# Designs tried in a protein design run: peptides against a protein of PDB entry 3EFO. Part 14

Target 1, 262 residues: chain A of PDB entry 3EFO
Amino acid sequence: SQLADLYKSCETDALINFFAKSAFKAVLHQPLKVIREILVNQTAHMLACYRKNCASPSAASQLILPDSMKVLPVYMNCLLKNCVLLSRPEISTDERAYQRQLVMTMGVADSQLFFYPQLLPIHTLDVKSTMLPAAVRCSESRLSEEGIFLLANGLHMFLWLGVSSPPELIQGIFNVPSFAHINTDMTLLPEVGNPYSQQLRMIMGIIQQKRPYSMKLTIVKQREQPEMVFRQFLVEDKGLYGGSSYVDFLCCVHKEICQLLN

## One batch from the design tools (peptide; made by RFdiffusion4, then SolubleMPNN)

Design b2_p26_4_s3 (from b2_p26_4, 10 letters changed)
Fold by OpenDDE base, seed 3:
Order: structure tokens, then sequence, then C-alpha cells
Structure b2_p26_4_s3 (fold): chain B 262 residues (1-262), chain A 26 residues (1-26)
């Protein structure tokens, strides 16, 4: 069917960009609650329509997503959790206004990265390879106390260090003997000059080259106060300032889809 | 093929326009 062909050709990243800009424009004229409800409703309707017209018969208890749209709920939840749409008092009006304006000018690739950050397990780097490590899901469940992770969203860059990070890696990156000796006030990594340090710097460079804005680096130690800021970028988790975890969001969407198909 | 890519892009644009219209009615 023409509809089936349409869904198969759907690009989720373009849709998210569209929804983000539409929602952020609507913020000026509509209540936030209404905007959020519309976004959830539209998501459910799209998926319900696909299920009805394109998917094979399946159990009602299962949420079946088209292959091309499987990531749509992920990004939609990220959009819904953005400070512009949540408008919590913990974030200043100026910051919300700034982010709104930024997104309004973002291309598809930039907006995708902005809403769902890239989280890289740096502790797994092979210094003999020029390949970037595979990104992991943006959730605390994917972090390790023994690991080191780099997070980037096109505007900010974080280097997160587990409390049990390997001393040899700490020495390699920071030229200090232990986790306790790392200075989190630095915004630049030292030029230690070993292969691991060079590889990390190269990765950071590659990430930066693809983005229009210079990302400031923040060093974050696990269990220190500044980690709270970092955790806000773990978008699949329950947000500190509100918003559902991805799992909870999926449950809500699934329930709404079932209601539409009944 | 380039033709398939163009057709895909056209369909995507049409879909986005349809969604935009639905959102305006909301």
Amino acid sequence: as target 1 above (262 residues)
Amino acid sequence: SEKEKEEKEKKEKEFQEEIAELLKKA
C-alpha cells in the first residue's frame, strides 16, 4: 500500500527534527502540557496506524514497531524530557530560551545528537586501532565503576570516571597516580603524550570536527556532586527534573496504541 | 539507485507535510 511504502521510507531523525522544531515553536503559543500531550498522541497514532495497516497480526500485548521507526520512541522521550518542554524551575528562563533557539536552527544530524548524546566507553580503547568505540545506550545501567566514558551532545562534552577506574588509564590520561588526584576543574586534558592519551585526543577531535559549536570539556568523578549534571544527559533514565524513563514512556505509548486499536 | 533515493526523499517530505497539517489542526 502507499501507506506501507511511506512508513518504510520514513527517516526517524528527520521526524524528530520536525517534531522538535514544531513543539518548540508552539511553546510560545500553547501550554506545555498540551504540547506534550500532542507529541505523545501523535507518536501513538503513527505507530498504531502502522500496526494496523502495515504490520502482520500480532499479540496485543506486544509493542511492534516498524523497523524504520524503532528508535522513534527513544528520541521522542528525549524531546519530551528537554528542559524547554518541562520548564522546571531548576533551569533558568534564559537557559530554556537559549536551548529553544539553538534547536530551532539545528539540522537533522545536530538535533539527533543533541537529544540523544553519544556515550563512548573510553576504557575499551585499542590504541592500535583508529576505529571509534561503539556507543552505548545513555543509561546509568551501561556505566561501570571500573570504566571511563566520554559523553557528547554537540554542545557539551563530559569525561566520566568511575570510582574504580584503572589507575593505569588515569595515569595515561591525566598523568596522576590515582582517581583521587584528578583535578576536575580542568577543561582541557593534559598532553601526556602516550598512545592512549593521543588516541583519546584524536577521538575527541573527530567528535568535535563534526559539530558547529565548540564543546567545552567537563571532567566528572563518579559520586561527586558534579556527577548530577552529567546524569541529566543519561536520557533513558528517569530525569532529575522530571520526565519518564524510556521504559516507562514505552509503557505509556503502548497503552495508548492499544486503546487506539480497540 | 539515485532514482530510488529521490523517490524516498519525496515520500518523506510528503509525510512530514501531512504530519504538519495534522499538528496545525490540533
Scores: peptide ipSAE 0.011, ipTM 0.358, DockQ to the pose 0.034
Fold by OpenDDE base, seed 4:
Structure b2_p26_4_s3 (fold): chain B 262 residues (1-262), chain A 26 residues (1-26)
Amino acid sequence: as target 1 above (262 residues)
Amino acid sequence: SEKEKEEKEKKEKEFQEEIAELLKKA
């Protein structure tokens, strides 16, 4: 059916862009609570409708969704957790206005990256490989105290260092002997010139490539105060300002799906 | 904590499975 074909061809990135712009337009006319409810409902409705009208039973181990839709809930949660839709007093009006305007002008690729950052395990880099490391889920659960991670969302770039990051890597990146010696006030990595440093810089360059904005680099040490800012970009976790974790969001979506299907 | 991480991952998996089952049965 035409409907089935539509669902099968649906791309999550385009949907998120649409929902984001629609929601960010709606904030001018509708209460945030209503907008949030609509987004949750739309998510559940789309999944339920797909099942009813398009899906056939498949293997129990997989969601009966096109691959492009499987990540819809996680991205939708990211949208819901955006400061524009949270509107917490801790977030300045200017910041909300700024982000709203940014998203309203973003293309599909930019908005996708904006809502769900790339989180790369830098500590696993193969200096001989030209390939980017596989991104991990944006959650503290995917971090390691022994790890170093690069996070980018198209606007900001963070280099997060675990408290037990390997001294060799610290030396390689910062040319300092230990974690304690890292200066987090730096906005640029030093030109150390070793293979690891060069590889990291290359990766950063690739990430920056094709992005319309120059991403400012923030160096973050685990358990230091500035880490709180970084944690806001771990979008699958519970937000500082009342945003739900992905798990909590799934609970809500699940409830709505049950209501629609039963 | 590591325990909290594992619990969250487990919970996430459970929810995903539940959703999958619902979608399968409907």
Scores: peptide ipSAE 0.019, ipTM 0.457, DockQ to the pose 0.046
Fold by OpenDDE base, seed 2:
Structure b2_p26_4_s3 (fold): chain B 262 residues (1-262), chain A 26 residues (1-26)
Amino acid sequence: as target 1 above (262 residues)
Amino acid sequence: SEKEKEEKEKKEKEFQEEIAELLKKA
């Protein structure tokens, strides 16, 4: 149907940019609770409309979405979990103001990366390949104690190291013999000169070149204090400041959809 | 009705299973 084609052609990244800017503008004039409710309702409404008009009745019990819309709930949850839309006292007014202003000026590509970071398994790098490693979903479940991951959201860059990261990779990246010897105060990787180090720096360079802001690198060791900050960027997990996991959000949206269709 | 409740719970379970499957594939 014409409507089905419309939904299939939906650009979710453009939509999330629109919703983000709309919500962040509304923060100046409306209560956060209302804004959050509107975003949830809009998400549910859009998905409900698709089910009603484009999906078979059997699909009503399932989250069957066009490929272009499959990521909409993911991004919407990330938006809802942004500090601008949270009223927790742990979040400073300055931080809210800063992020609000940033997003208000972001293009579609920038906002996409901002709300859903790129998480790359660096420990899987093929030094002979020119291809970037495939990004994994932003959840702790995708991390491993034996792994090394690079996270970037356009503003921040984190290099996360598992407690059991391979010593050879640590040596390759940091030129130190073990995990314990890594200095987390450093903001630049040493130029070790081996293929692995070069590949990692190249990847970081590619990521940086695509962004208008210079990203500060933070080295994060698993189970150390800075890991708490890093975990906030694992956007599919439950947030520290009251944000829902993606699973919980989907359940909420599903319930709302059912209410709209009944 | 109790029947409607059961059907709703069934649908919710199916939805949860779908989510779980999607998360495994990701």
Scores: peptide ipSAE 0.019, ipTM 0.423, DockQ to the pose 0.042; fails the geometry check
Fold by OpenDDE base, seed 1:
Structure b2_p26_4_s3 (fold): chain B 262 residues (1-262), chain A 26 residues (1-26)
Amino acid sequence: as target 1 above (262 residues)
Amino acid sequence: SEKEKEEKEKKEKEFQEEIAELLKKA
């Protein structure tokens, strides 16, 4: 994705790691409300500067945002939506504690993938190419009922299948005749032995090799109950537990941005 | 390479425009 490409080309990863660890340390000493307010305020200041630079030609004297900050708002929203920073009774104390500890020990590259997963359109694979497909934005709007997508965040791996996924790909990956025959209880893909299956397995292997933790594979069929869990990793969408979509997040800080620019 | 640089610059510009549009709608 464009976002992923920009992230790799700049030092935003270090900034996100810093903000995440700072916030997750602060939860021990400060109310969640205060922490969220600080993060929103910082984001608003950054976005105000960004808007200024995008909307008008910067005079020589105007503050120019470094490239490292261009994708920061996306990740800031992901951070704000993390269960550690959400005060919801539906989220167990154990889950919050677990994720807090995980992030506190993560390096820059690990935290980047954790907050913004890699979502790959597997149905577009060229069996003659060894290159990974370009990642798409983590939103339902980027999914297709005819598509197959692989999502990885360094801890979990999902293979999502649209209801209209090509039967030939289903056969190639699972060695079954149709979508309905796919067993979602499996945690390993069968070794079918055809080029497509081999390439998919290779891609999964490459993704796994770059990460310190073994990722369990979950196969998800569109419109089945387990898809709800998968959708939580579509971080640009609205969360179930009060987290805003990326668009909504930008709208929420609009007033503050306007105040900073006027 | 120069081509790779141009492609990155193009993608960056497109992303910036997308963000700018979202900010205007907000």
Scores: peptide ipSAE 0.017, ipTM 0.389, DockQ to the pose 0.297

Design b2_p26_8_s2
Fold by OpenDDE base, seed 3:
Structure b2_p26_8_s2 (fold): chain B 262 residues (1-262), chain A 26 residues (1-26)
Amino acid sequence: as target 1 above (262 residues)
Amino acid sequence: SFAAALAALLEEIDAALAARAAAAAA
């Protein structure tokens, strides 16, 4: 059907870019609450239409999405949790304005990375491989106290270190004997010169290469104050300022879809 | 791609959704 073709031709990244720019334009003329409601409503309607017209009957507990939109709710939730669409006193007006302007100029590739960061488990790095490690989902559940992770969203880069991260890796990266000795005030990794350090630097370079903005590196130790900032980029988790987890958002959307299909 | 990998995990998400729905109904 024409409708089926429409949904199959839609790409999540393009839609998110469109929705983001539309919403961020609307913030100047409409209340944030209204904008958020519109976004949720639009998402639910799109998915409801697909379910009604394109999908075979399924269990009520199952969310049926076209292949091209299966991750749309994930990204939509990320959009909804962006500081531009949140009215919290903890978020400065300047920060909202800054991010708003940035997104308004972003292409599809940039916006998808911006809303859903790349989280790489670099503690599993194979120094002999030319490939980047496979990204994990942006959730605390995917972190490990024994791990080291690199997070990048096109604007910021974080190196997160678990409290029990391997001393040999710490030494390899920072040339210090332990976690406690890591200086988090550094914005550049030392040139230690070993294969692991070189590989990590190469990865960071690759991540930076295709991005229009230079990403400042922030080194974050688990359970230290700056980790709170890092956690905000774990976009699938519940937000610090009342934003929904991805699962919670899916529940919300699912309920809305069911109501539309009754 | 990340999108493809995430799509493969929809069953897990559906399970979580079902569990939450059940809890809300209790």
Scores: peptide ipSAE 0.056, ipTM 0.641, DockQ to the pose 0.039
Fold by OpenDDE base, seed 1:
Structure b2_p26_8_s2 (fold): chain B 262 residues (1-262), chain A 26 residues (1-26)
Amino acid sequence: as target 1 above (262 residues)
Amino acid sequence: SFAAALAALLEEIDAALAARAAAAAA
């Protein structure tokens, strides 16, 4: 159908960029509560329209998303949890202004990475491969105590190490014998020169490529205090300041869609 | 059930995100 073709032609990244800039412009003249409600309603209406006009009747009770918009709710939830749209006293006016200005100038490619970071399992690297490892969802449930993960959002880069990270990888990356010996104050990885080190540096270089800003690297050990900052970038989890998990948001959207269609 | 459908969707999203990461590296 014509509508189905329209939805197939939609790009999630472009939509999120549009919604973000529209919302961040609206904060200047509308209450945050209203803006959040509009975003949720727009999401629900768009998906309800698809279900009504494109989905089979047998799937009416199920959450059906177009292939082109399958990840839209994920990104929309990330937008809703951005500090610019949160009304919390813990967030300074300066931080809100800074984040707002950043997003207002971002292109489509920049904003998609900003709202949903790349989380890469570095511990699974094949030193013989030139490809990036497959990204995992930005949730604590996807982390492993035995794993090492690289997170990047275009502005910040984190290297997260599980408490049971393989000593061989630690030696390869940091040239130290164990997890306890890793210095988290460093902002640059040492040039160890082995295949693991070279592969990781290559990956970091690829991620940094074509980005407008140089990403600062932060080394994070599991169960240490700085991990709390890292966890804020696990955008599918419940936010520190009351933001919904992705699952909760998806359920909310589903209920809204059902209300619109029934 | 909705729960089953949600689980299936989440798996598809995992695959989609992985594909996006791979495409970004190409």
Scores: peptide ipSAE 0.179, ipTM 0.769, DockQ to the pose 0.629
Fold by OpenDDE base, seed 4:
Formats: sequence, structure tokens, C-alpha cells
Structure b2_p26_8_s2 (fold): chain B 262 residues (1-262), chain A 26 residues (1-26)
Amino acid sequence: as target 1 above (262 residues)
Amino acid sequence: SFAAALAALLEEIDAALAARAAAAAA
């Protein structure tokens, strides 16, 4: 149907950009609770409309998403968990204002990365390959204690190291003998000069080249206190400040869709 | 891929909801 074609042609990234800017404008004029409710409601309504008018009848237990919008709830949850839309006192007004201003000026490509970071398993790097490693979902469940991961959202870059990271990789990246010797106060990787180090630096460079802002590098060790900051970028997990996991959010949206279709 | 992982997650959610529905009907 024509309507089905319309939904099929919709792009999640564009929608998220729109919703983000709309919400971030609204924060100046209405309560955060209302804004969040509107976002969830709008998402549910859109998907309910699709299900009603475009999808074949299905069991009530099924969550039906069009191909073009299958990741919309993921990004919507990320938006809802952004500090601008959270009312926790632990989040400074300055930080909210800063991120609000940034997003208000972001294009579609920038906002999608901002809300859902790239998480790259760099411990799997093939130094002979020019391809970036495949990103994994932003969840702690996708990390490994034996792994090293690079996270980037266009503004921040984190290098996360598992407690059991391979010593040879640690040596290759940091030129130190072990995990314990890594200095997390550094904001730049040392010029070690081996192929692995060069490959990592190349990857970081590629990521940086695509972004309008210079990303500061933060080295994060697993189980150290600063890891908590890093974990806030694992956007599919339950947020520290009250944000839902993606699974919980999907369930919430599904419930609301069902209510709309009753 | 992310898409594949998401699809798998959706299937898991659907299965879970179906199981709950079945349990409620038993």
C-alpha cells in the first residue's frame, strides 16, 4: 500500500534527529516528564499505526516493526536517557545546557552517532586489514574481560580495557608490561610504532575524521571508578540515573502499542 | 551485524511474551 511504502521509506536517523531537536527545544517550556511521555507516546503511535494499516494480522504478543524503523526504539531509548531529558540532580545544569546546544545544531549523521555510540572490539583487529572492526551493541554484555574496546560518540572517545586484556596488546598499545601499569591519566596514546599501535591509531583517526568535533581520549580500566562514566555510554543497559534498558523500553512500547490497538 | 542482533532480541522478546500469555491461559 501507499502507506506501507511511506513507512518503508522513513529513516530512523532522520526521525531521531527531529525528535531530539523537538524535545530539546521543549525542555525550555514544559516539564521533562511530559516531554518523555510525549516521545514514548509518539513512538508507540507511529508503530501502532504501521501495525494497524501496513502489517498483516499478528498475535498480540508479537512486536512488529517495519524494516526502516526496526531500530527506532533503540535510538529513542537513547534519546530518553540523554542528560538533557533526565532530571537527576547529579547531572549539572552546565552539562545539560552544553549537550542541548550541541544536539540542536547536529545533522542527522552526527546525532545518530551521538545517541548511539560506536563500540569497536579492537582486540580483534587484523593489522593486515584496512577495514574497521564490526561494531558491537552498546551493552556491558558485549564486553569481555579479555577484550579491549574503543567507544566513540562523536564527542568522546574511550578506550576500555578488560582486567584480563592480553598483555601483548597492552604492550603494543601502551608500551607497558601489564594492565596495572597503564596510566589512565593520559589523553593520548604513546607512539609505540608497532603495527598494532599504528592500526589502532589509524582507526582512531578515521573515526575522528568523520566528526566535526575533536574527541578527547579517555583510558578506562575495567573495575576502576572512572569506568562508571564509560558505562553511561552503554546505552542499551539500564541507566544509572533512571533510564531503562532497551529491553525494558521495548516492552514498554509494546504494551502501549497494544493498548492503542485495543 | 547490529541488525541481526536486534532481530534476535526482538525474537526473544516475542517468545517471552508468548510464553507469558501461554502461562496465563493455562
Scores: peptide ipSAE 0.033, ipTM 0.619, DockQ to the pose 0.034
Fold by OpenDDE base, seed 5:
Structure b2_p26_8_s2 (fold): chain B 262 residues (1-262), chain A 26 residues (1-26)
Amino acid sequence: as target 1 above (262 residues)
Amino acid sequence: SFAAALAALLEEIDAALAARAAAAAA
């Protein structure tokens, strides 16, 4: 009963914060390979323990996650794909050091957003609503060439525009006639003054006001060079430097759980 | 099968993430 209560009351955000800081501390005295293995094993063991001790017996093929931890594997995969835990020459020591220090000082609310960004479909914005649009999964599969998306992770903000994004919205946001006329070097949206522009600016403001760090806006056109950087924040996709997709990670975790329960 | 279970789980995760985002925006 106590174990069941523990899993039911467990907060994914707190766990991820703990695992992140623990792993990032361990980087100073343990090999990265070992750290990654520990994180995977810890995830598998926690979930296996839940199944064994708190859940009804089920087929090995069934992946049972407690409601409070259904998204834990998602965030854990994001952590594993963070540059701090990757040993790739393409990642500078300075970048790893920078992100390590950032996370080591983050609270629970900040770290969860950092590891899993908000991706908002701006093209579906209701100018009459005060609510933020519903976020979509951080994957390229959720993007649309006809869409406009805002991504924020507490440190960076991106406005991604599909190659076929509506000219009316382009005009509304940038006051230019077409996608081709958008200047991606700008870091601020123009004061166009129409309801759509105002609503977008309000949304951006709301997101910014909730974060301790000032987020620089980067405007990204689909299929242009800067999109490569943007895609790194689509954390459920396969990582640029060899990280697994979320689906692949789930398969890995499932395998480990089955082995533990055999 | 695992594939079927995964599909179902992904739908639940979608809903959970959406709910979290909505709560954060409130």
Scores: peptide ipSAE 0.165, ipTM 0.767, DockQ to the pose 0.769

## One batch from the design tools (peptide; made by RFdiffusion4, then SolubleMPNN)

Design b2_p28_6_s4
Fold by OpenDDE base, seed 1:
Structure b2_p28_6_s4 (fold): chain B 262 residues (1-262), chain A 28 residues (1-28)
Amino acid sequence: as target 1 above (262 residues)
Amino acid sequence: STSYVLIDIPDTPEVEEIAKEVLEEIRS
């Protein structure tokens, strides 16, 4: 059917770019709560339509997502949790204005990375491989105290270090003997010159490639105060200033779909 | 038909409450 073909051709990254720009434009003349509700309704209606017209019947306890839009809900939740759309007094007007303007000028690839960061387990690097490590889900549950992770969203880059990060990796990256000796005020990694350091720098370079903005590096130690800023980019978790986790959002979307169809 | 992904969402009071809370926050 024509409808089935439409869903096959739809890509989440393009949809999110469209929804983001539409929503951020609407901020100028509509209440934030109205905009958020519209986004949820659009999501629910799209998925309800698919379930009704394209998908095979399934149990009521199952949410059905077309493969082409399997990540639509997670990106939509990220959009809903963006500071531009949150009704919280803690968020400054300047920050709202800044991010709004940024997104309004972003292409599809840029907005995709902006709303859902890339989180890479750096501690798993094979110095003999030129391949990037597989990204993990942006959630605290995917972090480990023994791990080192690189997060990038096109604007910011974070190097997160667990409290139990391997000393050999610490030495390799920072040329210091232990976690405690790492200087978090630095914005550039030292050129240590060993294979691991070189590979990490290469990865950072690859991530920076083809991005319109130069990403400042922030080094973050687990359990230190700056980690709070880092955690805001773990977009699948509950937001500090509002917004649901991805799992909770799925529950909401599923309920809305069921209400539309039943 | 198109390929799709199934996500299990239990039909429990807990899930209903979660969904309600999320929706209320969105509408706040």
Scores: peptide ipSAE 0.561, ipTM 0.936, DockQ to the pose 0.932
Fold by OpenDDE base, seed 3:
Structure b2_p28_6_s4 (fold): chain B 262 residues (1-262), chain A 28 residues (1-28)
Amino acid sequence: as target 1 above (262 residues)
Amino acid sequence: STSYVLIDIPDTPEVEEIAKEVLEEIRS
């Protein structure tokens, strides 16, 4: 059927880009709450239509996602939790306005990275390899007090350090003896010159490559006050200011779909 | 016909698979 073909040809990344730009444009004319509700409704309607017309019957407890839209919910949740649509006290009005304008001009690839950051376990680096470490899910559950993680979303770059980060890595990156000695006011890593430092700088360079904007680096220590800002980029977790976790959002969408079909 | 994924809500394993696909798409 034409409907089935439509779902097969759907590109989630393009949809998210479209929804983001549409929503961010609407911010000027509609309340944020209304915009968020519209996005949820649109998501639910798309999936409800698929469940009704394109999928075989399944248990009421099961959420049905077409292959083309498997990652739609996670990105939609990220969009809903973005500071443009969900205000945060730590984000100024000017910053929100700036981000809104940036997204309005973003291509598909840039918007994907913007809404779902890349989180890399830097503490697992092999200085003898040129391969990048595999990214982990943007969740607190994937962090380790003994670890060091690099997060990037195309606009910002964070280096997060666990309270029990290995002193040898701290020495390698910052040329200081311990976690307590790290200066979080710096926006550039020192050129220590050892293999680990060089490897980290290379990785940062690769991440920066092909991005239209230079990402400012922020050093974040676990359990210090500035970490609160960093945690807002862990988009799969429950938001501090009203955003749902990814799992909670799936439940919400499923409930909405069921309501539409009952 | 179309292919689709069934997810028991909540279903951690299925969520993990979706997350992996997201990560791969971002890295590519």
Scores: peptide ipSAE 0.297, ipTM 0.718, DockQ to the pose 0.254
Fold by OpenDDE base, seed 2:
Structure b2_p28_6_s4 (fold): chain B 262 residues (1-262), chain A 28 residues (1-28)
Amino acid sequence: as target 1 above (262 residues)
Amino acid sequence: STSYVLIDIPDTPEVEEIAKEVLEEIRS
């Protein structure tokens, strides 16, 4: 059907870019709660239409996502959890204004990375490989105390270190003997010169490549104060200043779809 | 054929409550 073809051709990254810019424009004229509700309704309506007209019958306990929109809910949740759309007083007007202006000028690729960061398990790096490590989902559940992760969203770059991260990797990256010796005030990695250090620097360079903004590097130790900031970029988890986890958001979307179809 | 992904959302009171809480927060 024509409708089925439409869903097949749908590009979620383009949709999110559109929704983000539309929502951020609407902030000037509409209450935030109205904007958030509109976004949820739009999401539910699109998916309800697919379920009704394109999908095969399925159990009421199953949310149906077309392949082209399988990541739409997660991006939509990220958009809803963005500081521009949150009503919490802890978020400054300046921060809202700044991020609003940034997103309004972003292309599809930039907004995709902005709303859903790239999280790389660099402790798994093969120094003999030219391939980037596979990104993991942005959730604390994907972190490990023994791991080292690089997170980037086009504006910020974080190097997160687990409390039990391997000393040999710490030595390789920072040229210090242990986790305790890492200086988190540094914004640049030392040029240690070993293959692991070179590989990490190369990866960071690739991530920075073709990005319009220079990403500042923040070193984050697990269980230290800066980790709280880092955790805000684990967008699939519940937000500190509001916003649901991805799983909880899916529950909401599913119920809204069911209500539309009943 | 149209390819799709199925996500299990159990029809339980717990899920119902979660959905309501999320929606209430969105509308707050």
Scores: peptide ipSAE 0.585, ipTM 0.943, DockQ to the pose 0.915
Fold by OpenDDE base, seed 5:
Structure b2_p28_6_s4 (fold): chain B 262 residues (1-262), chain A 28 residues (1-28)
Amino acid sequence: as target 1 above (262 residues)
Amino acid sequence: STSYVLIDIPDTPEVEEIAKEVLEEIRS
């Protein structure tokens, strides 16, 4: 059908870019709660229409997402949780204004990365491979105390180290004997020169490529105060001062769809 | 016609409460 073809050709990244810019423009003349509700309503209506007209019959207990929109909910949740649309006391008015302006000028690729960061398990690097490690979901559940992770969203870059990170990797990256010796005030990795260090630097370079802004590196130790800032970028988790987890958001979307169809 | 993904969302009071809480937060 014509509708089926439309959904098949839909690009979620383009939709999120459009929704983000539309919402951020609306901030100037509408209350935030109204904007957020409109976004949820639009999401529910699009998915309800698909379920009604395009999808094969399925159980009412199953949320149906067209393949082209399989990641729409997660990105929409990220958008709804953004500091521009969900004001948080720890974020200044100036910061919100800054992020608003940035997104208003972002292309599709930039906004996609901005709303859903890349989280890479650096501790799994194979020095014999030139391939980037596969990104993991942006959730605390994907972290490990024994792991080292690189997070980037096009504006910020974080290197997160678990409290039980392998000493050999710490030595390889920082040229220090242990986790305790790592200086988190550094914004640049030392030039250690070993294959692991070089590979990590190359990965960071690749991530930085074709990004319009230079990402300053922040080194984060698990269980230290700055980790709180890092955790804000784990967008699939429940926000500390607001914003639902991805799983909880799915429940909400499903119920809204059901209400529209019943 | 088109490929789709199915996500199981149990019809339980717990899920209902979660959905309500999320929606209330959005409307707050």
Scores: peptide ipSAE 0.549, ipTM 0.936, DockQ to the pose 0.914

